# Peptides against a protein of PDB entry 6RO1: the designs that were tried, part 18

Target 1, 216 residues: chain A of PDB entry 6RO1
Amino acid sequence: LGKEIEEYIHKPKYCLPFLQPGRLVKVKNEGDDFGWGVVVNFSKKSNVKPNSGELDPLYVVEVLLRCSKESLKNSATEAAKPAKPDEKGEMQVVPVLVHLLSAISSVRLYIPKDLRPVDNRQSVLKSIQEVQKRFPDGIPLLDPIDDMGIQDQGLKKVIQKVEAFEHRMYSHPLHNDPNLETVYTLCEKKAQIAIDIKSAKRELKKARTVLQMDEL

## One batch from the design tools (peptide; made by RFdiffusion4, then SolubleMPNN)

Design b1_p10_3_s1 (from b1_p10_3, 6 letters changed)
Fold by OpenDDE base, seed 3:
Structure b1_p10_3_s1 (fold): chain B 216 residues (1-216), chain A 10 residues (1-10)
Amino acid sequence: as target 1 above (216 residues)
Amino acid sequence: SVKYTLYKKP
């Protein structure tokens, strides 16, 4: 279900309006989890499918990501790799296909205008880390329905299943439903995403309230 | 202090 939600949110028709400079996004490329990065820009590239001659637009988002220093040495030829948990890494602007966005935050940072200086890029990492400290339950996500306006009935059914599952998990912690394991791997991710969405909604509401209180 | 905005539905 998390993956099912991702399948909706990473679609250009839904996510592009939210890919403004400073938007926090999660990037995953296969086994590589970059975690939270910051949108710098996006571009539409015309791609011609070699077999059909049909124009298939590719959407590329430039995301400031924490990359391993090792991968940067080969950056001319190799794809950037995420920083290891034990390393500091370096913030780099990485071109990312839009379908590799695993999450989109409601948070939009103010970013430096010039990201060429290392210090400016590194300042954004500090900002991400400070945001993470403000959101101990996780950085708030855009709600795919309420914020992103996705009207797809498939997504609504996914969310309803997640909410129903969360409700069952919280109401009956002891039910050994054997469908829980396959559902649990999907629904742990789903429940985690729904918890992340619900916590993100709560945090967004709290943060809106706090921002409203800080604006007061 | 980090400066950020939160998406508000229009």
Scores: peptide ipSAE 0.399, ipTM 0.906, DockQ to the pose 0.711
Fold by OpenDDE base, seed 5:
Structure b1_p10_3_s1 (fold): chain B 216 residues (1-216), chain A 10 residues (1-10)
Amino acid sequence: as target 1 above (216 residues)
Amino acid sequence: SVKYTLYKKP
């Protein structure tokens, strides 16, 4: 269910108005989970689809992410990797395709104007960690309907199923309702299909973005 | 103390 919601939230038509400097976002790239980062800026790049010649706008968000120091020593052409759990890492501004955003927070940080100094970037990591301490149940998300204004009936149905599931869990903690398993399994299967479609689209867009980075 | 805002509908 969370992954089905993600498929709506990361769409440029919905998320771009919320990608202001200081917005907390989660970045996930295949198996690489960067966790929470901070939006620095975003840009719209004109891209030409290689097969159709059609203009396909590519939306790139610069996100301050905690990266492994090992990945930063490798050439500027290698994709940044997330810091290991036990690693301090280093905060770097990473260009991220908007569809790689797995979550968008209601939280917007005040960030330094100049992020060139390492100390300014590391100060933002401290700020993220302080916010995480204030929200023990997790950093609050933007509401996709109420905050983001997503009117898609498919999303509304997903949310209604989540709410109904939560209400049933609260009302009947012992109810192995076989209908709950069926709804859960159907939601998981649909979420997995949505992930697989998204991953395939991400791989296609990554291949395009790496190609565009090699031309820079 | 970290300074942040929460999105609120206007």
Scores: peptide ipSAE 0.397, ipTM 0.901, DockQ to the pose 0.863
Fold by OpenDDE base, seed 2:
Structure b1_p10_3_s1 (fold): chain B 216 residues (1-216), chain A 10 residues (1-10)
Amino acid sequence: as target 1 above (216 residues)
Amino acid sequence: SVKYTLYKKP
């Protein structure tokens, strides 16, 4: 269900209006999980499908991501890799295809105007970490329906299933289903996405009531 | 303090 929601939110027709400078986004490329990064800019690239000659526009978002220092040495030829858990890494502006966005936050950071200095880029990592500390249940997500305005009936059905699952999980803790770990990892990701949606709705609702987020 | 905003529906 989380992956099914991701298939909607990463579509350019839905996410582009929210890809403003400072927007927190999660980036995942196959096995490479970069975690939370910050949108710097986006661009539309003309692409021609090789077999049909049809124009298929590519959307590239520049995202400030925590990258391994090893991958940066070969940055001309190699794709950026996420920093290892045990390394400091370095924040780099990475061009990312929009469909690689796994999540979009309601949070928009104030970012330095000049991201060329390493210290300015690393200051953004510090800012992300401070935001994460403020949201112990996870960084709040945009609601796909309420915030992003997605009207797709398929998504509504997915959300309803997630809400029904959350309700069942809270009302009837299935203590003893051994498939709970796999269902719980999928449903903790789904319930974390639904809890992230519902907590994002609650935190967005709380943040609508808390005028003073400018002073934090 | 980290300055950030949260999306508010217009």
Scores: peptide ipSAE 0.391, ipTM 0.904, DockQ to the pose 0.720; fails the geometry check
Fold by OpenDDE base, seed 4:
Structure b1_p10_3_s1 (fold): chain B 216 residues (1-216), chain A 10 residues (1-10)
Amino acid sequence: as target 1 above (216 residues)
Amino acid sequence: SVKYTLYKKP
């Protein structure tokens, strides 16, 4: 269910309006999870499909990501890899295909204008970590329906299924079924996206109230 | 404190 929601939000027709500089996004490439990064810029590349001659535009987003220092040494030949959990890593601007965005936050950071200095890039990591501390239940997501304006009935059905599953899970604490842990791990990942959407709406309402209070 | 904005639907 979470993956099914991702299949909608990463489509250029939905996500491009939200890929402004400073937007928090999650990047995942196959087995490599970079976690939260920050959008720097995006570009449209005109490509021709090799078999049909049709124009197939590729969208590349430049994302500031925490990368392993080992992958940066080979950056001329190898794709950047995420920093290990215990590694400090280094923040680097990585070109990412838009379909590799696994999540888009409602949060938009103020970022330095010049990201060439390492200290400026590392300051953005500190900002991400401070945002994570402010949102203990996770960084708030854009709502795909209310914020992103996705009208697709398939997405609405996915969200309804997640909500119905969450309601059943909370209304019947199946404390006694040991087979629920395996269902929990798969359903926690799926439910977490809908919880993240609903909690993001609630936390967005709270955080808007706090930001309005900090601007006062 | 970190400076950020939250998306507001227009």
Scores: peptide ipSAE 0.391, ipTM 0.905, DockQ to the pose 0.712

Design b1_p10_3_s2 (from b1_p10_3, 4 letters changed)
Fold by OpenDDE base, seed 5:
Structure b1_p10_3_s2 (fold): chain B 216 residues (1-216), chain A 10 residues (1-10)
Amino acid sequence: as target 1 above (216 residues)
Amino acid sequence: MVKYELYKPK
């Protein structure tokens, strides 16, 4: 269900108005989970689909992410990698395709105007960590309906199912409601289908974007 | 003290 919601949230149509400097976002690239980062800016790039000649705008968000120091040494030739769990890492501004945003927070940080100095970038990491301490249940997310104004009936149905599931889970212990397993299985299947569609679309877009990043 | 804002729908 979370992945189904993600499929709506990361669409440029819905998320672009919320990608202001300082917005907390989660970035995930396949197996690489960068966790929470901070939006620096976004840009619209004109892209021509190689097969159709149609203009397909690419939306690139510059996100300050905690990266592995090892990957930074190779950053001229290799994509940034997330910091290892036991690594401090280094905050770097990474160009990220908008569809790689897995979550968008209601939190917007005040960030330094100049992020060229390492100290300014690392100060943002400290800020993220302090925010995480203030929200022990997790950094708050934008509400896709109330905050983001998404009116898609498919999303509303997903949210209603989540709410109904949560209500049932709190009203009846999970172990006593056979309907809960059915709802969970249906939610997982639907989430997996949504992930597979998203992954296929992402791979198609990544294959196109990696080609453009190699030309930059 | 980290300064941040929470989105509030206007």
Scores: peptide ipSAE 0.377, ipTM 0.891, DockQ to the pose 0.847
Fold by OpenDDE base, seed 4:
Structure b1_p10_3_s2 (fold): chain B 216 residues (1-216), chain A 10 residues (1-10)
Amino acid sequence: as target 1 above (216 residues)
Amino acid sequence: MVKYELYKPK
């Protein structure tokens, strides 16, 4: 169900209005999980569908991501790799296809205007880490319905299924079901997304009662 | 200290 929600939020028609400079986003490319990065800008590229000749615009978002230093030393043509958990890495502006955004946060950071200096880029990493410390249950996500305005009935059904599952998990602790592990793995991802959406709503509601701009 | 904003629907 989490992947199903992702299939909606990464569509340009829904996410583009939220890709302002400073917006926190998660980037995932196949097996490479970059985690949370910060939007710098986006661009629309003209593309032509090879089979129909129809114009199919490509949307590229430049995201400041924590990259492995090893991957940056290799040719500018090689795809950046995420920093290993044990390495510091380096924050780099990486062009990312919009469909590779796995999550969009309600959080928008104030970022340096000039990201050419390494120190300015690394300061953004410190900012992300401080935000993560403030949100121990995870960085708050935009609500796809309430915040992003997605009206698709398929998405609403997915969310309802996640909420119903979460309710069943909490109301009936299946402490004794041996099949719980297989249900848990699929359901942990689903429940985590439902929790992330609900937690994001709660955090947004709490944050709205506090100053519009938090300084950490 | 990190300055950030949370999305508010218009």
Scores: peptide ipSAE 0.377, ipTM 0.898, DockQ to the pose 0.664; fails the geometry check
Fold by OpenDDE base, seed 2:
Structure b1_p10_3_s2 (fold): chain B 216 residues (1-216), chain A 10 residues (1-10)
Amino acid sequence: as target 1 above (216 residues)
Amino acid sequence: MVKYELYKPK
């Protein structure tokens, strides 16, 4: 269900209006998880599909990401890799295809205007880490329906299934059915996303209150 | 103190 929700969120039709400078986004490329980064800008590129000749516009978002220093030393042609868990890494502006965005936060940071200096880029990492400390249950996500305005019936059905599953999981103690483990791994990912959506909704409500309190 | 905004639906 999380992947199913992600499949809607990363579509340019839905996410482009929210890709303003300073927006927190998660970037995942196959096995490479960059975690949370910050949108710098986005661009639309004309692409021609080689087999159909159809114009398929490519949407590229420049995202400030924590990258491995080793991957940055290699030629400008090599794809940036995420910093290892034990590595400090370096914040770099990386061009990312929009469909590689795994999550979009309701949080928009104030970022330095000039990101050329390393210190300015690293200051953004400190800002992300401070935001993460403020949200112990996770950085709040945009609600795909309420915030992003996605009207797709498929997404609504997915969310309804997630909510129904959460309700069943919490209301019915699933007895020791051994077939639950495989369903649990898929359902834990789904339930985690439903929890993340519900927690994000609660945290959005709390965070709106906290931001209003920090401005007082 | 990190300055940030939360999305508010208009």
Scores: peptide ipSAE 0.384, ipTM 0.900, DockQ to the pose 0.724
Fold by OpenDDE base, seed 3:
Structure b1_p10_3_s2 (fold): chain B 216 residues (1-216), chain A 10 residues (1-10)
Amino acid sequence: as target 1 above (216 residues)
Amino acid sequence: MVKYELYKPK
């Protein structure tokens, strides 16, 4: 169900209005999970389909992502790779196809205007990490209906199914299927996290103000 | 201190 929601969110017609500089986004490219990055800018590129000659616009978003230092050495020929969990990595501006955005946050950071200096890029990583500390249940997502204004009936049905599933999961602990318990425990945790995030988002949405996060 | 804003629908 999460993947089904992603299929709507990553569509340019829905997400482009939210890809302002400083917007937190998750980037996933096949097996490569970059985690949370920050939008720098986006561009529309004219693409011609090789087989039909039809114009198919490609949307590329430049995202500041934590990349492996090893992958950067070969940056001329190879795509950037995400930093390993055990490495510091380096923040780099990576051109990303819009459909590779797996999530879009309601959070928009203030970022340095000049991202050429390494220190400025690394400061953004610190900012992301501080935001993550403020949201222990996960960085808040844009609501696809309430925030993004997606009116697609297919999405509404997916969300209704998720809500119904969450409701059933909370109302009736499936006592009897041991294989379901593991999936449901993970789903319950995920659903509870999602509810907690949604509630936290609602509270935070009340503050239209620039939130200043004090360094803990 | 990190400054950020949260999206609010109009």
Scores: peptide ipSAE 0.377, ipTM 0.898, DockQ to the pose 0.648; fails the geometry check

Design b1_p10_3_s3 (from b1_p10_3, 3 letters changed)
Fold by OpenDDE base, seed 3:
Structure b1_p10_3_s3 (fold): chain B 216 residues (1-216), chain A 10 residues (1-10)
Amino acid sequence: as target 1 above (216 residues)
Amino acid sequence: MVRYELYVPE
């Protein structure tokens, strides 16, 4: 179900408006998980190979990613590889096809204007790590419907299934109770409360954003 | 202190 959501989010028609400099994004490429990186810039690559009827413009986003130092030594010929968990790695600006974005955060960092110095790039890693510490449950994602404005009915159905599944998972500890009907009513109330909590969290998020802006 | 913004839909 998560992958099905990703299939919508990584579409250029939906994600491009949110790929501003400083936006946190996750990048995955064929088993390589780079984790969270930061958008630096994006460009439209018209790789119109004249002979491939693929009229769809390819979009490339430059993302600051934590890369293995070993992969950087061969960077002239080989694609960057993610840093190993125990490796410090080095932050590099990597051109990434937009469809390789697995997640887009609601968080946008303030980044240095000049990312040519290594120290400036590494400072962004520190910023990402600090954001991760502030969000122990994970970096907040853009809501594909409410934030990204995706109106696709297929996505709405997927989200409904995810919500129903999450609801079932949270209700599963209660499934040992023979009063399933009471659990379902409680689950509907919890689902409504979860929607209300989600709305309240959005309002709180708005309020925190405003408060953080007022403290600046 | 890390400065960041959160997207708030208008």
Scores: peptide ipSAE 0.399, ipTM 0.899, DockQ to the pose 0.659
Fold by OpenDDE base, seed 4:
Parts: sequence; structure tokens; C-alpha cells
Structure b1_p10_3_s3 (fold): chain B 216 residues (1-216), chain A 10 residues (1-10)
Amino acid sequence: as target 1 above (216 residues)
Amino acid sequence: MVRYELYVPE
């Protein structure tokens, strides 16, 4: 279900408005999970569809990612590899196809204007780590419906299934009652509670944004 | 202290 949500989020028509400099994004390329990085910029590349000859624009986002030092020593043409858990790695600006974004955070960092110095890039890593410490349950994601404005019914159905599953996971320890009908009504109530939690999270986000501005 | 903003929809 998480992968199904990703299939919507990574579409340029939905995610491009949120790819501002400083936006936290998660990058995954096949087996390579870079984790959280920071958007630097994005570009539109002209591409021609091989079969139709039609223009199919490719969107490339430059993301500051923690890369293995070993992968950087190899030619500029080799794909960067994520830093190993046991290594420090180095923050590098990596061009990433937009569809490789697995998650987009509501968090936008203030980043140095000049990312050429290593120290400036490494300072961003420290900032990411500090954000992670502030969010022990995980860095907050943009809501695909409420924040990103995705109206696709397929996505809404996926989210409903996720919410239903989460409800079952949390309710199962307390209520062994097999009544499926209560699960549907609880799914509707949970959809409403999810809307209310989203509203409350929005209010909490507003309050937290204000509180963070006051702590600055 | 890390400086960041949270997205708030308009």
C-alpha cells in the first residue's frame, strides 16, 4: 500500500510544486536507499519518446544526498551509491529522476546558498539529523490529499485501505470481536477521525510552525 | 538550532 501511494506522489504533476530548495525528500533507486536528502533545484529536460517521437519531458531534481565516498571516486558517470550505515559518507548534489522520490516531507530546511564547500553540505546533514531527532516517529510527510491536492480516486481508495488496516492493527489487541460491520463503520469513523487528525495535525503544524518561529 | 519550515496549505 505504501508503494501504491508512492506511485501517485512521484508524478511530476503532483510533486513539482513542492520541490523547492530545502524540501526534505526521500530517494530510493532500486536497491539503493539514500534515505532523506534535501532538494537543491529541479530542471525539465526535453526528451523524445522512442516509439511515438512525441516530446516526453523528463524531470530531474538535484538532491543533496549522503553518498559513499567510494562511489564518488569512480568516474562522474557512475551512479552515486548511498553511504553505508557505518561510514560518515559525504553529502553530494545528485541529479535524481523525479519518479525516484519515494517520499516528500512537509519540512523545508534553510540551506546554505553556496553548496560548493564541503562544510556547507555537511552542515545540511547535521540539520537533517537534528530534524530526525525532533521527529522520533519519523519525519512528517506531506499529505497527498490535503497538502498535495491529489484528487485521484485510486489514491483515496488506497489511503482508505491503509487507514482500515491501521485501525485493525490498533483495535485487534483490544477487541477480538469478529464483527466485520463494525470495521467498516470504524473505517468510516476512522476516515473521519483521519480527517479530524489531519485537521488537528494541520492545526498542530500551524502551532508548531509558530512555536518554532518563536524559538528561533 | 536547525531552521526549518513546515508546509501549511493556503
Scores: peptide ipSAE 0.389, ipTM 0.898, DockQ to the pose 0.655; fails the geometry check
Fold by OpenDDE base, seed 2:
Structure b1_p10_3_s3 (fold): chain B 216 residues (1-216), chain A 10 residues (1-10)
Amino acid sequence: as target 1 above (216 residues)
Amino acid sequence: MVRYELYVPE
């Protein structure tokens, strides 16, 4: 189900408006998971399909990614590899095909204007790590419907299935919990908080105010 | 101090 959602969000017609400099995105290329990186820029490349002669535009996003130092020593022809969990890695600007974006965050970082210095690139890694600490349940994602404006009925059905699955996963174990009432009250409170957050976001939208979170 | 913005739909 998560993969099915990815098939919608990585489409250029949906994601391009959100690929501003500083946007957090998750990059995955086959077996290589780079985790969270930061958008630097994107470009449209004209590609001609070899078989049809039709113009098939390729969208390439430059993403600042945590790369293995070993992969950087290899020739300009080798694809960057993700940093190992035990290494610091080095932040590099990597050209990524847009369809390799597995997630797009609602978070947009302030990034240095000049990313040529290593220290400036590494400072962005520190910023990503700090954001991750602030979101223990994971970096917040753009809502495909409410934020990205995807109207596809197939996506709506997928989301409904996810919600129903999550509801079943939580409801079935809870029926046997002797603390059912306390859990229900907590779930109701959580649901109400989610509604209140959604309503507050809508009101802020109406006010045309960007919420800047300055956390010291 | 990390500075970031959260997307709010227009």
Scores: peptide ipSAE 0.388, ipTM 0.898, DockQ to the pose 0.653
Fold by OpenDDE base, seed 1:
Structure b1_p10_3_s3 (fold): chain B 216 residues (1-216), chain A 10 residues (1-10)
Amino acid sequence: as target 1 above (216 residues)
Amino acid sequence: MVRYELYVPE
């Protein structure tokens, strides 16, 4: 069901309005999961389909991603690779096709104006990590319907299935497994966080204020 | 200190 939602949100017609500088996005390319990165900018490139001559615009978003240091050596010829779990990695601006965005956050960071210095890029990683600490159940996602305005009936059906599944999970615990209680607690926390995000959004709308987090 | 905004629909 999550993948089905991704098939909608990564479409340019839906996601482009939300690809402002500082927007948190997840990037996944086949087996390569870069995790959360930050949008720097996007561009529309004219592409012509070789067989039909039809204009098929390519949308490329530059995303600041945590990359392996090894991939930097071959950056001129090879695609960047994600940092290994135990690797420090390095934040690099990587051109990414828009359809490779697996998630789009409601969070937009304030980023340094100049990302050429390594220290400025690495500071953004620290910012992402601090945001992750603030959201232990995961960085908040844009709501495809309420935030992104997607009206597709197929998506609505997917969302209804997810909601029905969640409701059944809450109302009828399938197993008295203590591990399920942890899942329920996590789901309740997730639901509470979703409510808290909605409330926070309302407060932000009223206050027109930037949320500031202290360094943890 | 990290500064960020959350999207609020109009």
Scores: peptide ipSAE 0.396, ipTM 0.901, DockQ to the pose 0.658

Design b1_p10_3_s4 (from b1_p10_3, 3 letters changed)
Fold by OpenDDE base, seed 5:
Structure b1_p10_3_s4 (fold): chain B 216 residues (1-216), chain A 10 residues (1-10)
Amino acid sequence: as target 1 above (216 residues)
Amino acid sequence: MVKYELYEKE
């Protein structure tokens, strides 16, 4: 169901209006999960379909992502790889196809104007980490319907199924199946994350448009 | 100091 939602949100017709500089986005490429990055810019590239000769526009978003230092050594020829969990990594501006965006946050950061210096790029990582600390249940997502304005009936049905599933999980304590507890704990965490994000959004909406976080 | 905005629908 999460993947089905992703299939809607990563479509250019829905996500492009939200890809402003500083927008937090998740990038996933096959098995590579970069986690949260920051939009720097986007561009439209002309593509020609090989079979029809029809113009199919490709949308590329430049995203500041935490990359492995190993992948950067070969960056001239190879795609950037995400930093390992135990690795500090390095923030790099990576061109990403828009369909590789797995999530879009309601959060938009103020970013340095010049991202050429390594220190400026690394400061953005610190900013992401500080935002993550403020959202212990996870960085808030744009609502596909309420925020992104997606009117697709298929998406509405998916969301209704998710909500119904979440409601059933909370209303019916699963029988003490230890395997179900792990799945439910993950789903409850995800649902609690969504609720806590909604509550945090409501509390933050009551707070002024620009939240200043002091460097802890 | 980190500054950020949250999306608000107009």
Scores: peptide ipSAE 0.394, ipTM 0.901, DockQ to the pose 0.699
Fold by OpenDDE base, seed 1:
Structure b1_p10_3_s4 (fold): chain B 216 residues (1-216), chain A 10 residues (1-10)
Amino acid sequence: as target 1 above (216 residues)
Amino acid sequence: MVKYELYEKE
């Protein structure tokens, strides 16, 4: 169901208005999961469909991603690779096709104006990590209906299935399996986080202030 | 200290 939602969210029609500098996004390219990165910029590239000759614009987003150090050596000719889980990695600005965005956060970071210095890029990684600590159940996502305004009936059906599934889980627990309890806890936390995000958004609107996080 | 915003629909 999550993957089905991704198929809507990554469409340029829906996501482009949200690809401002500082927006947190997840990038996945086949087997390569970069995790959370930060939008730096995006561009529209002219492309021509090979079969019809029709103009098919390509949308490229520049995303600051945690990359393996090995990928930096061949950066001119080879695609960047994600850092290994145990690797520190290095933050690099990577051009990414928009359809490779697997998630879009409601969070938009304040980023350094100049990302050419390595220290400035690495500071953004620290910022992502601090945001992750603030959201232990995961970085908050844009709501595809309420935030992104997606009206597609297929998406609405997917959301209804998710809601029905969640409702069944809460109303009729299938079994007392510890793994299932973990899923319930995650679902409850997710629901609570969604409420907390909605509340936080309202408070931000009222205050017109930037949320500040203490260094953890 | 990290500064961030959360999206709010206008």
Scores: peptide ipSAE 0.383, ipTM 0.897, DockQ to the pose 0.679
Fold by OpenDDE base, seed 3:
Structure b1_p10_3_s4 (fold): chain B 216 residues (1-216), chain A 10 residues (1-10)
Amino acid sequence: as target 1 above (216 residues)
Amino acid sequence: MVKYELYEKE
């Protein structure tokens, strides 16, 4: 179900308006998970598919990603690889096809204007790590419907299935109770409360961010 | 202190 949501959010028609400099994004390339990176800029490239004569616009986003140092030594010929978990790695600006974005955060970082110095790139990694510490339940995602404005009925059905699945997971301990209907209504209420708590926590986090900005 | 913004729908 998460992958089904990804199939919508990585489409240029939905995600391009949110690919501003400093936006946190996750990048996955086949088996390579780069984790969270930061958007630097994006460009539209026209690639002519040699076989169709159709110009499919390809969108490339430059993303600052944590790369393995080994992959950088051969960077002239080989694609960058993600840093190993135990490796410090090095932050590099990597051109990424937009469809390789697996997640888009509501978080937009302030980034250095000049990312040519290694120290400036590494400072962004420290910023990502600090943001991760502030969000122990994970970096907040853009809402595909409310934030990104995706109106696709297929996505709405996927979200409904995810919500229903989450409801079922939270109701699972109660499936042995013969009063399943009362349990479902209680689970719906709990899930609504959990959504309300999540929204309230978002509002509190927004308020804290605004308060911190006002105090700065 | 890390400075960041959260997307808010206007």
Scores: peptide ipSAE 0.390, ipTM 0.895, DockQ to the pose 0.685
Fold by OpenDDE base, seed 4:
Structure b1_p10_3_s4 (fold): chain B 216 residues (1-216), chain A 10 residues (1-10)
Amino acid sequence: as target 1 above (216 residues)
Amino acid sequence: MVKYELYEKE
């Protein structure tokens, strides 16, 4: 279900308005998970589809990512690789195809204007780590419907399934009562719980925003 | 202290 959501959010028509400098994004390329990085900029490149001759624009986002030092030595010829868990790594600006963004955060960092110095790039890593400490349940995501404005019915159905699954997972320990709530009551409760989870996420977002403002 | 903003829908 998470992968199904990713198939919507990584589409340029939805994500491009949110790819401002400082936006936290998660980058995954096949088996390589870079984790959280920071958007530096994006560019539109003209691409011609070989079979149709139609202009298919490629969108490339430059993302500051924690890379292995080994991959940097070969960066002229090889794709950047994520830093190993026990490795310090080095923050580098990596060109990433927009469809490789697996998540987009509501968080936008203030970043140094000049990212050429290593110290400035490493300061951004410290900032990401501090944000991660402030969000023990994970860095907050943009809501694909409320924040990103995605109206696709397929996505709405996926979100409803996720919310329903989460509700079942959390409600099972408390309601051992065998009372046959009718399928309708379960569907209405499911819809209400989806609304309540959405509301609770909004309230948590607001509460965290207030806590962040008090810490800022 | 890390300075950051959260997206708020206008």
Scores: peptide ipSAE 0.391, ipTM 0.897, DockQ to the pose 0.697; fails the geometry check

